# Peptides against a protein of PDB entry 6EJA: the designs that were tried, part 4

Target 1, 276 residues: chain A of PDB entry 6EJA
Amino acid sequence: VEYMPANPVRIAFVLVVHGRASRQLQRMFKAIYHKDHFYYIHVDKRSNYLHRQVLQVSRQYSNVRVTPWRMATIWGGASLLSTYLQSMRDLLEMTDWPWDFFINLSAADYPIRTNDQLVAFLSRYRDMNFLKSHGRDNARFIRKQGLDRLFLECDAHMWRLGDRRIPEGIAVDGGSDWFLLNRRFVEYVTFSTDDLVTKMKQFYSYTLLPAESFFHTVLENSPHCDTMVDNNLRITNWNRKLGCKCQYKHIVDWCGCSPNDFKPQDFHRFQQTARP

## One batch from the design tools (peptide; made by RFdiffusion4, then SolubleMPNN)

Design b1_p8_3_s4
Fold by OpenDDE base, seed 3:
Order: sequence, then C-alpha cells, then structure tokens
Structure b1_p8_3_s4 (fold): chain B 276 residues (1-276), chain A 8 residues (1-8)
Amino acid sequence: as target 1 above (276 residues)
Amino acid sequence: TSFHGEGL
C-alpha cells in the first residue's frame, strides 16, 4: 500500500510543444493528467494547427491553460529559457492554481514514477529541488556546452559572437534541462532582485541551451543551495547513434546531441527503471 | 541534450 500524504503536493506541469509533437503530446497528456494537478501549455508560435488543438483541450479541462503569448523557439535557443521564466511568472500570478512544484515535460523525457508515487515522493520532499547534474569535469562541461561562448538568438539561428568569461564567484553547473522545482525556488527565480538572479538572467540570455544550466547554477549559488537533489526523476529516451549527428548545425553555431521522442513501445521502460 | 563541443 503506497503511503498517501495528508497534504499531497499539486504539480504545475509546463509543456513546451511544437507541431511535430502532436501525437506525443496526446500520449503524454493522457499519461500525466490528473484533476489535482495543473497543466500550462506553450505552443510554438509557428504551430498554429497544434495551437488550435491544444486550445480545444484546454476548454474541456479547467486545470489546463494555454499561454496567451507564444514564442518561436529553436533548438538550443535562449528563448526556451525565456519561455520557462515567463511561464513561471504566469503560474505564480495564477492565484486560483495553488501548485507546489513546477515540472517541465516534453516528448523526450518522462517521469519514472506513477502519479501516486511522484506525489508521495514530492510530498515528503516538498522543500527540495530536483536537478540532474552532468556528473563530469566542470571545465569540460563548460567547454562542451559552450558556456564560455557568447551566443545571440536572431533570425531563427544561434549566432556565436565570441568568447566570454564566466562571472566571478559563480560556480556553474548543469546537465539535464528537465527539472522539478518547488514553488519557493520558482518565486525566488522570478522575483528576486539580488545580484545572482540578475546576473544569471543576463548571462543565460546569451547562452546555448540555457535551461540545461541556468536553474542548476542559480540554485547552487543561491541561499537555497542546500535544497538541491542531484536527480530529476526522469527517463530520457537516449539513442546517441541517432541523436548525436550534429543535426542542428544549420540552427546553431555548435554541434550537439539530442534525445529522441518516446514511442509507445518505449513506455515499458518506466516500470523497469530504478527509483532514485 | 549534450553538446559535442564542436565549434563552427
């Protein structure tokens, strides 16, 4: 019998989707939907058909909303972080949605636990933040991620403008762009005017795949640093043979790997993956 | 996602 918490956490699921994720989104939504959670969906500005479909779904469920603003995001683009940050602000301003955790999802990653398990776990550790680190040499991570390079998102391209230095006194970290953040930390990131948050927002606005590092770096250098757990409770559909082909050179002045979307046959792995 | 670290 799974422990049922007396005060179960409620989750704000943020989904950032584009036209190619229509079927994946439907499967994901069916798998993660629960009446006690909240779903905030951003549809890429270019994906009008998907946007209409998502709007239709949102009208059927009171706990599903669609962002009134829409960004045109590219792979590796800094605008993805902007999407998350704006979504966080929106969710904090929704006083009728008392969420406790922020969780981002796409077709590439899925929670490894059932809803009941996830809720039970997060209810027990509601003061913690869950981010998965790269587990490598930090200097190598910086080089591989291009964190010491200045990028500009413009005309659907990430332009490499030159070299930059990591801000002094900042310990950079990162890894997965899938995170589970408690409301308190999201409030801090959204509304803090301290030097850390201000500098990092500026720094990561010119960063390649900023969501893989921004929240890690902010958390670890913040007064909330003791709340970090090096686990994101996710299964990632990695196939490096398929995902590491430098397929984004036309979009980004850098070469990278990407995970693949989950297929229905891949979901059996959720039951086989070890718990954190 | 992880980068190869190859600049263009």
Scores: peptide ipSAE 0.034, ipTM 0.746, DockQ to the pose 0.422
Fold by OpenDDE base, seed 5:
Structure b1_p8_3_s4 (fold): chain B 276 residues (1-276), chain A 8 residues (1-8)
Amino acid sequence: as target 1 above (276 residues)
Amino acid sequence: TSFHGEGL
């Protein structure tokens, strides 16, 4: 018996898309679309064909919008965090979209639960924030992520400029760049002028893949720290054998892994896996 | 996580 909440949460899905993967986007969109949710899509500045396609979709659905601004992002770029932060601000300013949760999506991940299950779950835990931590040694995480290194995004490259210190008194955490954030926390991140948010925004503007750590770190050091749940309710197609070959050295002065894009055959498998 | 360090 699926629990039907009396006041179901409404989700703002933020999709960050690029390239020519229009078919993958269409499949994902069809899989996650629901009339009660909201969809805000950012298309990379260089992906004009995809942008035209997404605009066409947005005209067909009143709950689908495309960002009027577009950034040219690179893998691992600090600008990805800027994309999320600006999207959050936009969504908070949309008074006609009463969303309760912010969920980011790309072609590399898929929700592990059906819409009804997801809504039921989030409706029960509407005051919580869901971020998956690395679950390993924190010092090792810092070293592997290069958090103690200063990076500059310039000319479609992440330049490693040198070493830096992590701010004193801050408990750094991170893991997955896929998260489920409640509106209250998004409001805090967007509008707070406290020292934590201000310093972290500055710190992470020079960080490699900041989305994997920014929200974790801000949340855990904030007045909202008690709302942390170490789960992002996602399945990511991680194939370390294929994805961890330091293939991005031409873009980033660091070695990293990337998840593989889901193939059409993979989508059918994920709808059946109810495992959190 | 996406990163594993300076090198393989």
Scores: peptide ipSAE 0.132, ipTM 0.812, DockQ to the pose 0.433
Fold by OpenDDE base, seed 4:
Formats: C-alpha cells, sequence, structure tokens
Structure b1_p8_3_s4 (fold): chain B 276 residues (1-276), chain A 8 residues (1-8)
C-alpha cells in the first residue's frame, strides 16, 4: 500500500512549447495530467497554430492556463530563463492555485515516476530542491557552456560579443535545465532583492541556455543552499551521436547538443528507470 | 549539458 501522504504536495507544471510539437505535447499532457496539479503553458510567440490548440485544451480543464504573454525563444536563448522567471512570478500571484513545487517540462521529457510516487516523494521532501549537476570538472563545464563568454539574444540569434568574468565569490554550477523547485525557493528567486539574485539575473541574461546553470548557481550560493538535492527525477532522451552536430550554429555562435523527442519505442526505458 | 564548445 503506497503510503498516501496526509498533506500531498500539489505541483505547478510549466510547459514551454513551440513549433509543430502538438502530438508530442498531447502525449505528454495526457501522461502528466492530474486534477490535483496545475499546468501553466507558454507557447512560443511564433507558434500560432500550437497556441490555438493549447488554448482549446486550457478551456477544457480548470487547472490548465496559458501564459497571456508569449516570448519568441530560440535554442540556447537567454529568453528561456526570462520565460521561467515570469512564469514563476505569475504562478506566485495566482492565489487560487496553491502549488508547492515548480516543475518545468518540455515535449521531450517524461517524469520517471508515476504521479503517486512523485507526489509521495515530494511530500516527504517538500523542503528540498532538486537540481541535477553536471557531475564533472567545473572548469570544463564553464568552458563548454560558454559561461565565461558574453552573449546577446537579438534578431533570433545568440550573438557572441566577447569574454566576461564570472562574478567574484560566486560558485558557478549547473547541469540539467530540468528542475523541481519548492515554492519557498521560487519565492526567493522571484522577490529577493539581495545582491546574489540581482547579480545572477543580470549575469544570466547574457548567457547561453541559462536555465542549465542559473537555478543551480543561485541555490548553491543562497541561504537555501542546504536544500539542494543532486537529482531532477526525470529522463531525457539524449542521443549524442545525433544531437551533438553543432546543428544550431546558424542560431547560436556556439556549438551544442540537443535532446531528441521520445518516440513510442523509447517508452520501455521508463519502466527500467522507475526504480525508487 | 547542452553545449560543447566554440566549434566542431
Amino acid sequence: as target 1 above (276 residues)
Amino acid sequence: TSFHGEGL
């Protein structure tokens, strides 16, 4: 008998979607939808057809909302962090949605655990934040991510402007751009006026795919540093042979890898990793 | 991680 927590956590799922991912989104939505959770969906400004489809879904479910604002996001763009930060603010201002955890998802991600398992786990560890670190040499991570480089998102391109220094006294970390954050930490990131949050928001506004590092870095250097768990409780379909071909050089003045969307044939992997 | 350097 799975222990049902007396006070189960409620999750705000933030979905950032774009392009022609309607089928993938529908599959993901069906897989993660639960009446007790909340779903806040951002559709890329350029994806009007997808936006119309998502709006139709949101009208059918009271716990599904679509962002009234829409950003044009590019792969590796700094605007992705802005999307998350604004969605966090919106969710904190939604007094009728008492969520306990923030979870970001893309059409390429699936949670490893069943809803019941996830809720039970998070209910037990409701004071923790789950961020997966790169687990390698930090200097190498900085170099590979281009964190010591200054980028500007403009005209649907990430322009490399030059070199920059990492702020003194800050321990930079990162890894996965998929995270599970408790409400308290989200409140801190959203409303804190301390030097850490202020400086990091500025720093990461000129960073490649800042979501892979911003929350890690802020958390580890914050008063909440003891709440970090090095796990994001999800599976990403990485095929480096296919995904690391510098395919986005036309968009970003840097080379990177992208995960592949899960195919139906890949779903068998979920059963193998679903070990508690 | 998503990035691997300046170029191929």
Scores: peptide ipSAE 0.135, ipTM 0.815, DockQ to the pose 0.433
Fold by OpenDDE base, seed 1:
Structure b1_p8_3_s4 (fold): chain B 276 residues (1-276), chain A 8 residues (1-8)
Amino acid sequence: as target 1 above (276 residues)
Amino acid sequence: TSFHGEGL
């Protein structure tokens, strides 16, 4: 018998989709859809066909909305963080959607729990934030992520401009760019005018794939630091043999890996742990 | 994590 919470949390799922991922999106959507949750979908500005398809879905479900704004995103681009931050603001302004948790998803990851398990768990730990850390040497992480480098997103490219220093007094952390954040922390990130949030928003606007580190860093240095749980309650379809070929050098002045979309043959991996 | 440095 599964535990049923008296006041179950409601989740805002944010999906950032691009290209021709219609089938993957549909599969994921079917897997995660529930009437009690909310779904906010951003479609890349260039992905017009996908946008039309997503709009059709949003018209069929009252708890599915599409961002009225659309960004042209690139792999590793700083604009991905902007997309999340703007979506957070939008969701906070949607007074008719009383969500308790923010969860980002792509076709490259799935929750490790059933909906009921996830809701039960989050309802019990509704004051916590779930971010998976890299779990290794932090200095190595900084070097590998290029956090000590300054990047500029321009003309669909991440240009390396030079070196930079980590802000003094800030403990930088990161790992997975897939997270579960409670509404209170999202409010803090969105509306706080303190030095931490202001400085980090500026810092990470010149960062490679900033979502892998921004929320970790802000949380750990904030008054909410004691709410961190080193787990994102999901798996990512990491296949480094396929995804780590430095295939984005034409877009980013850095080498990196990308996760793969889940295929039917990958379902056996749903119960396995993956590296961030 | 995604990135692994300037090169392979």
Scores: peptide ipSAE 0.143, ipTM 0.812, DockQ to the pose 0.442; fails the geometry check

Design b1_p8_4_s1 (from b1_p8_4, 4 letters changed)
Fold by OpenDDE base, seed 3:
Structure b1_p8_4_s1 (fold): chain B 276 residues (1-276), chain A 8 residues (1-8)
Amino acid sequence: as target 1 above (276 residues)
Amino acid sequence: SEYSAVTE
């Protein structure tokens, strides 16, 4: 028997999807949908057919909405962070959606817990933020992530402009771009005018793969630093043999690895993998 | 899991 919290947390699931994720989105939606949660979906500017499909879904469910704005995001693009940040602002301005946690999802990463387990867990730790760190040498991480390089997103390409230094006094961290953030921290990121948030928003607007590091770095250098849990409660369909082929060099002046979309045959992993 | 980037 699982613990049933008296005041269960409600989750805002943010989905950033593009045309290739049509079938994956349907599967994911069926798997994660619950009447007590909220779903905010951003469809890539270029994916008009998918957008129409998602709009139809949003009309059927009161707790599903689609971003009225749409960005053309590219792999590794700084605009992905902008998408999350704007989604956060939108969700905070939706007074009729009393969500407690922000969770981003894609077809490449699923929560490893059932809804009841996830809600119970987050309800118990509602004051915590869950971000998975790289767990390696930080200097190496900076180099490999290109955090010491200046990038500009322009014309559907991430241009490497040159070198840069990490801002003084900032401890950079990062890892997974899948996070579970509580509302309070999202409010801080969205509305704080302190030097940290301002500086990091500027810094990461010229950063490759910004979502993998921005929230980690902001959290760990913020007054909320003690709320970090080094776990994102995810299973990622990671196959480096398939995902590490520098397949994005045509759009990014960098080589990277990407996880693969989950397939139905991969779902058994949800039952086999556990994270503390 | 996480993305990984490699310098060219």
Scores: peptide ipSAE 0.027, ipTM 0.675, DockQ to the pose 0.203
Fold by OpenDDE base, seed 5:
Structure b1_p8_4_s1 (fold): chain B 276 residues (1-276), chain A 8 residues (1-8)
Amino acid sequence: as target 1 above (276 residues)
Amino acid sequence: SEYSAVTE
């Protein structure tokens, strides 16, 4: 038995996908699809086969759309944030999709709750934003994230150009790049012309792994700061033995960890995996 | 925690 809210929230799921792993995407889509939610899918510009398959799915469901624009993104690239920001703008301009929450997804993470549980929870806390912080020393986080370094995304590579200063007066935070943002905050991020949003968009356009810190930092320094909840309600397929091998050094002038796509044999771990 | 960057 699950509580059924009188005014249930509707979710805009944003999927950023690439490669040829169409079966994995299909499995994830089937697991998260619901008629009351909306699905906006960005397929990497280079993944034409996957794009064709996703388009086929979008034609079968009225609540599934594919971005008409496509970016060529790389791991850790600043363009990932651009992808999210443009998706947010698109979703806000879709007047026929009355969504209440923005949730990004990949094959490497799933919501920890069933749809009914998630909807019930978010309906109760519809004014909150859910971002998971690193929970460690902030100075260490800045160093490990390379936030004090200037990066340039060019020719499918993240070039480390040198050092930079963190903007004065800004409380930098971050952690997971998987988040749940309410429409009100998304509107703020998308349309605000205040100094905070303007400067942070500029700052993070030269940032490695910007999605892990941009929304945290903007939220915590904004008039919406009291809406933050330090929880992203996710189960992410973290296998650091596999994901922390500096495997992206050839395209990024930095070493990092990445989660692994869920495979059928990994599904049993949903009951055992704690929130990162 | 879910942050990915690691220094060499």
Scores: peptide ipSAE 0.031, ipTM 0.702, DockQ to the pose 0.216
Fold by OpenDDE base, seed 2:
Structure b1_p8_4_s1 (fold): chain B 276 residues (1-276), chain A 8 residues (1-8)
Amino acid sequence: as target 1 above (276 residues)
Amino acid sequence: SEYSAVTE
C-alpha cells in the first residue's frame, strides 16, 4: 500500500529532445505521462520533423506544452543551460501550472520509483533539492570537466579559448545533470540578483557541460545550501566502456562520455501507473 | 562517476 499525501506535489517535467527519434520519444512519453503533472518540451531548432510531431502531442493533452522558442544545442554546449534556465522562467510565469518540482528527463536516465512512490517521497521532502555529486576528488573533477578552461559556443562548436580561474570564494561542485529541484530554489536561480547567481550565470555561459555543475555550485554556495540531498533518485544507464570514446571531439574541444539510452524493454520497468 | 567530461 502506497502512502497518499494530503497535498501531493505536482511535477514539471522538462524534456530537451532532438533528432528523429519520434517513436522513442513517444514511448518515453507514454511511460512517464500522468494527468496531474506538467510536461514542457523543447525541441532542437534543427529538428523540424520532431517539432511537428511534438506539437501534435501537445494539442492532445492540456498539461503538455512546447517551448515557443527553440535553440540549436550541441553536446556539452553552454546553450543547454540556457535552455533549462529559460524553461524555468517560462514555467514560473505559467500561473495556471502550479508545479512544485522541476525534473529533467531523458531516455538515458529514469526515476527509480513509480509515480506514486515519487510523488509520495517528494511530498514528504518538498523543501529539499536533489542533486547527485561526483563523489570523488573535487580538484580532479574540475580538471576533467575543464572548469578551469574558457569555452565559447559558436557555429555548432564548443571552442576552447584558453585558461581561466575559478571565481574566488566559490566552492565548485557537480556531477549528474539530471536533478530534482523544488520551486523555491528554481525561483531563486531565476529571479535572484545577488552576486552569486549573477556571477555563476556569467561564468557558466562559457562552460563545457554546464548543467553538470551549475546548479550544484549555485545551491551549495547559496542560502539554500542546507536543502541539498546528494541523490537524484535515478537510474542512469552508464556504460563507460561503450560511452567513453571521445566521440565528440568534432563538436567540442574536449573529450567526453555519454550515458547509454535505455532499451525498449527497460521502459516497462519505469512505466507510470497512470498513463493516457 | 556521474559526470561526462574526461580530459583535453
Scores: peptide ipSAE 0.276, ipTM 0.890, DockQ to the pose 0.211
Fold by OpenDDE base, seed 4:
Structure b1_p8_4_s1 (fold): chain B 276 residues (1-276), chain A 8 residues (1-8)
Amino acid sequence: as target 1 above (276 residues)
Amino acid sequence: SEYSAVTE
């Protein structure tokens, strides 16, 4: 029997979806849906069919909403961070959704815990933020991520414009772009006007794969730095033999990898939460 | 590694 906390945390799940991933999204949704959580879904501006399908789902569940705004995002694009930041602002403005944690998900990753386990765990550590670091040479990470390069997202392409320096006094970190952030930190990122947040938002608006580093860097350099836990509680379907083919060179002036979407047989490896 | 980028 799983422990049930007296004041269980409620989670805002944010899904950023595109293309024709309807089946994958449906499988993910069924696996993570719970009546006590909230689901905010952004559909790429170009994915109209998927948008219509997601709207149908949102009309069936009161705790599922679709972003009224839609961005055209690309792999590695700075606009992905903009999508998350705007979603965070929206969620903070939804006074009827009292969420405690922000969690992003895709078909390429899955929480390692059942819903009950996850809620119990987060309820115990509700003041913590969970971001997984690369865990190796930070200088190498900076080079590999191109953080010392200036990028511009324009015309569905990430243009590499030149070199840049890491801002003075900032300890850059990063790793997974899948994270669990508590509401307090999301509030800080969204509304703080301090030099750190202002500078990092500017810096990362010209950054490749910004979500893999922005929140790590902001957190570790912020007054909330003591709340970091080096774990995102995820199982990511990484297979570099399949996912590292520089397949995005036509979109970004950089070489990258991507995890593989979980297949139905992969989802069966996880205990799914029964839909209420 | 738990990140996407490789190199230029």
Scores: peptide ipSAE 0.271, ipTM 0.888, DockQ to the pose 0.214

Design b1_p8_4_s2 (from b1_p8_4, 4 letters changed)
Fold by OpenDDE base, seed 3:
Structure b1_p8_4_s2 (fold): chain B 276 residues (1-276), chain A 8 residues (1-8)
Amino acid sequence: as target 1 above (276 residues)
Amino acid sequence: SEFSAVTE
């Protein structure tokens, strides 16, 4: 018998999707949909057909909405962070959606736990934030992430403009761009006017792959630092041999890897790899 | 390792 919390958390799932993920999105949506959760979907500005499909879904379910604004994002682009930040603001302004956790998803990532397990777990640890760190040397991480480099997203390209320094007094961290954030921390990130949030928003607006580091860095340097849990409760379909070919060099002045989209046959791994 | 960036 699984524990049933008296006050189960409600999750705002934020899905950032583009045209190539239409089938994956359908499968994922069916797998994660629950009447007690909320789904906020951003469709890439260029994916009009997918946008129409998602709009149809949103009309069928009261707990599914589509962003009225749409961004054209590129791999590694700073605009992805902007997408998350704006979606967070939107979700906080939706007073009719009392969500407790913010969870981002794509076709390349999936929650390890079943809905009941996830809700039970998050209900038990509702004051915590779940971010997975890189687990390596920090200096090496900074170098590999290009955090000491200044990037500008312009004309569907991430231009490397030069070198920069990490702000003094800031402990940089990062890893996975898949996170589970509680509402309290999202409120802090969205509305705080302190030096940390202001400085980091500015810093990461010129950062490559900002979502892999922004929330980690803000959390760990914030008054909420004690809520950090080094686990994102995710399974990612990594295939380094396939995904690490500098395939985005034409878009970004940097080399990187990308995970692969999950296939139906991969879903059995979700139950097998579950961990606290 | 779960981050995407590698090198310049």
Scores: peptide ipSAE 0.078, ipTM 0.808, DockQ to the pose 0.220
Fold by OpenDDE base, seed 2:
Structure b1_p8_4_s2 (fold): chain B 276 residues (1-276), chain A 8 residues (1-8)
Amino acid sequence: as target 1 above (276 residues)
Amino acid sequence: SEFSAVTE
C-alpha cells in the first residue's frame, strides 16, 4: 500500500511537442494523465496539424491547456529555453492552477515511479529541486557542450559566431534537460532581478542546448543551491550507439546526440495513473 | 552521460 500524503503535491507537466506524431502523443498523454495534475502543452509553430489535435484534447480536459503563443524551435536551439521560461511565467500567472512542481516530459524520458509514488516522494521532498548532472569532468563538459562558444539562433539554424568566456564567478554545471523544479525555484528564475538570473538569461540566450545547463547553473549559484538533488527521477532511453551520429549538423554548427524514444511496448509500464 | 552535445 502506497502512503498517501495529507497534502499531496500537484504537478504542472509541460510538454513541448512538434511534428506529426499525434498518435504517439496521445499514447504518452494517456500514460501520464491524472485529474489532479496540470498539463501545459506547447506545439511548435510549424506543426499546425498537431496543434489542431492538441487543441481537441485540451477542450476535453479542464486541466489541459495549450500555449496561446507558439515558437518555432530547432534541436539545440536557444529558443527551447525561452519556451520553458515563458511557460513557467504563464503557469505562475495561472492562479486557478495551484501546482507545486514543474516537470517537463517527452516520449524519450519518463518518470521512474508511478504517479502515486512520484506524488508521495515529491510531497516528502517538496522543498528540493531535482536536476541530474553530467557526473564527469566539468571542464570537459563545458568544451563538449560548447558553452565557451557563442551561438545565434536564426533562420532555423544555430550559428556558431565565435568564442566566449564563462561569466566571472559562475560555476557552470549541467547534464539532463529533464528536471523537476519546485514552484519556489521557478518563481525565483521567473521573477528575480538579481545579477545571477539576469546574466544567465542573457548568457544562455546564445547557448546551444541551453536547457541542459541553465537551470543547473542558476540553481547551484543561487541562494537555493542547497536544494539541489542530483537526480531527475527519470528513465531515459539513452543509446549513444544509435543516437550519436552528429545528425544535427544541418541545423546546428555543432555535433550532438539525442536519446531514443520509448517503444510502444514501454508505455504499459507507465500507465499507472488514474484517468477520467 | 545525460547530455546531448559532443564536440565541434
Scores: peptide ipSAE 0.176, ipTM 0.857, DockQ to the pose 0.211
Fold by OpenDDE base, seed 1:
Structure b1_p8_4_s2 (fold): chain B 276 residues (1-276), chain A 8 residues (1-8)
Amino acid sequence: as target 1 above (276 residues)
Amino acid sequence: SEFSAVTE
């Protein structure tokens, strides 16, 4: 028996997709689609075939839209954060989509709960924000993430320009770039003109893998800091043996890992695998 | 840990 909230939250799912991941996208879409939620899909500017496929889906469902703008994104690029921020702005301007939570997803990431469980949980904790922290030595995290390094995204490459300092008075945090953010916090991030948001947007526009740290850092240093929950309520298909080969050195002046897209044979791991 | 970057 599932708990049915009196005022169930509605979720805006933001999907950032690229390449030829149409099959993976369809599988994920089937798994997460619900008529009461909203789906906003960004397709990489270079992925025209995928874009056409996604447009076809959006024409079939009234609660599915595709970004009219498209960015050329790269792994670890600062443009990914720009994509999320612009998507947030768009979603806030969609007055006909009364969403309560912002959730980003990829083919390598699934909610750990059923829709009913997720909605029930979020409806009970609608004032909270869910971001998973790295949970270890923060100084080590900063070093490994290259947060003390200045990066410039240009010509489909993340150029390391030099060293930089963490802004004074800011407690930097991060971890997973998969998060669940309530509308109120998204509004704050999108429209606030305070020093924190302004400086962090500037800081993270020159940051490697900015989505893994930006929202954590902004939230924890903001007036909304007491709303943080150290959990993103999802499972990511991490296989470091496969995903940690320093395979991005040709486009990023740094070494990193990536999660793997979920395949049908991976579905059994949703309840059994431990997070790295 | 659930983050992507490793080292320079």
Scores: peptide ipSAE 0.176, ipTM 0.853, DockQ to the pose 0.217; fails the geometry check
Fold by OpenDDE base, seed 4:
Structure b1_p8_4_s2 (fold): chain B 276 residues (1-276), chain A 8 residues (1-8)
Amino acid sequence: as target 1 above (276 residues)
Amino acid sequence: SEFSAVTE
């Protein structure tokens, strides 16, 4: 018998989509949709056809909304973090959507649990935040992520301007850009005026792949640091053999990798991966 | 690794 919580958490799913990801988005949406959750979808400013499709979906479901604003984002761009932060603010201002957790997803990343299992788990740990760390040498992580480099997003390119120092007194961490954040922490990130949040928002506005490190760093250095759980409760289709080709050097002054979208033949991975 | 960047 599966545990059914008395006060089940409700999840705000944020999807950031672009390009020709209609089929992938549809698969993801079908996989994660539930009437008790909320779905907030941002479509890249350049993806008008996809935007029309997503709008059509949003009209069919009362718990699905599309961002009225649209950003033009690039791989590794700082604007991705801006997208998440603005989405968080919007979701906090939606008083008719009483969500408890913020979760971002893509076609390359699936929850490892069923909806019931996920809700039960999060309802038990509703005061926790789930961020997966890289789990290796932090200094190496900083170097490989280019966190000690200054980047500027301009004209659809991430320009490397030079070197920079990590702010003193800040323990930088990161890993996956897929996270599960409780509403309280999202409120903190959105509305806090303390030195930490202010400094980190500034710092990460010039950061490559900021979503892979911003929330980790803010959380671990915040009064909420004791709420961190080193797990994002999901499966990412990482295949570095296929995904690490420095394919984004034309967009960013850095070499990076990308996960692969899940395909039907990848289904066995969902069954074989151990669940936390 | 669960992160995207590799090196310059």
Scores: peptide ipSAE 0.162, ipTM 0.850, DockQ to the pose 0.223

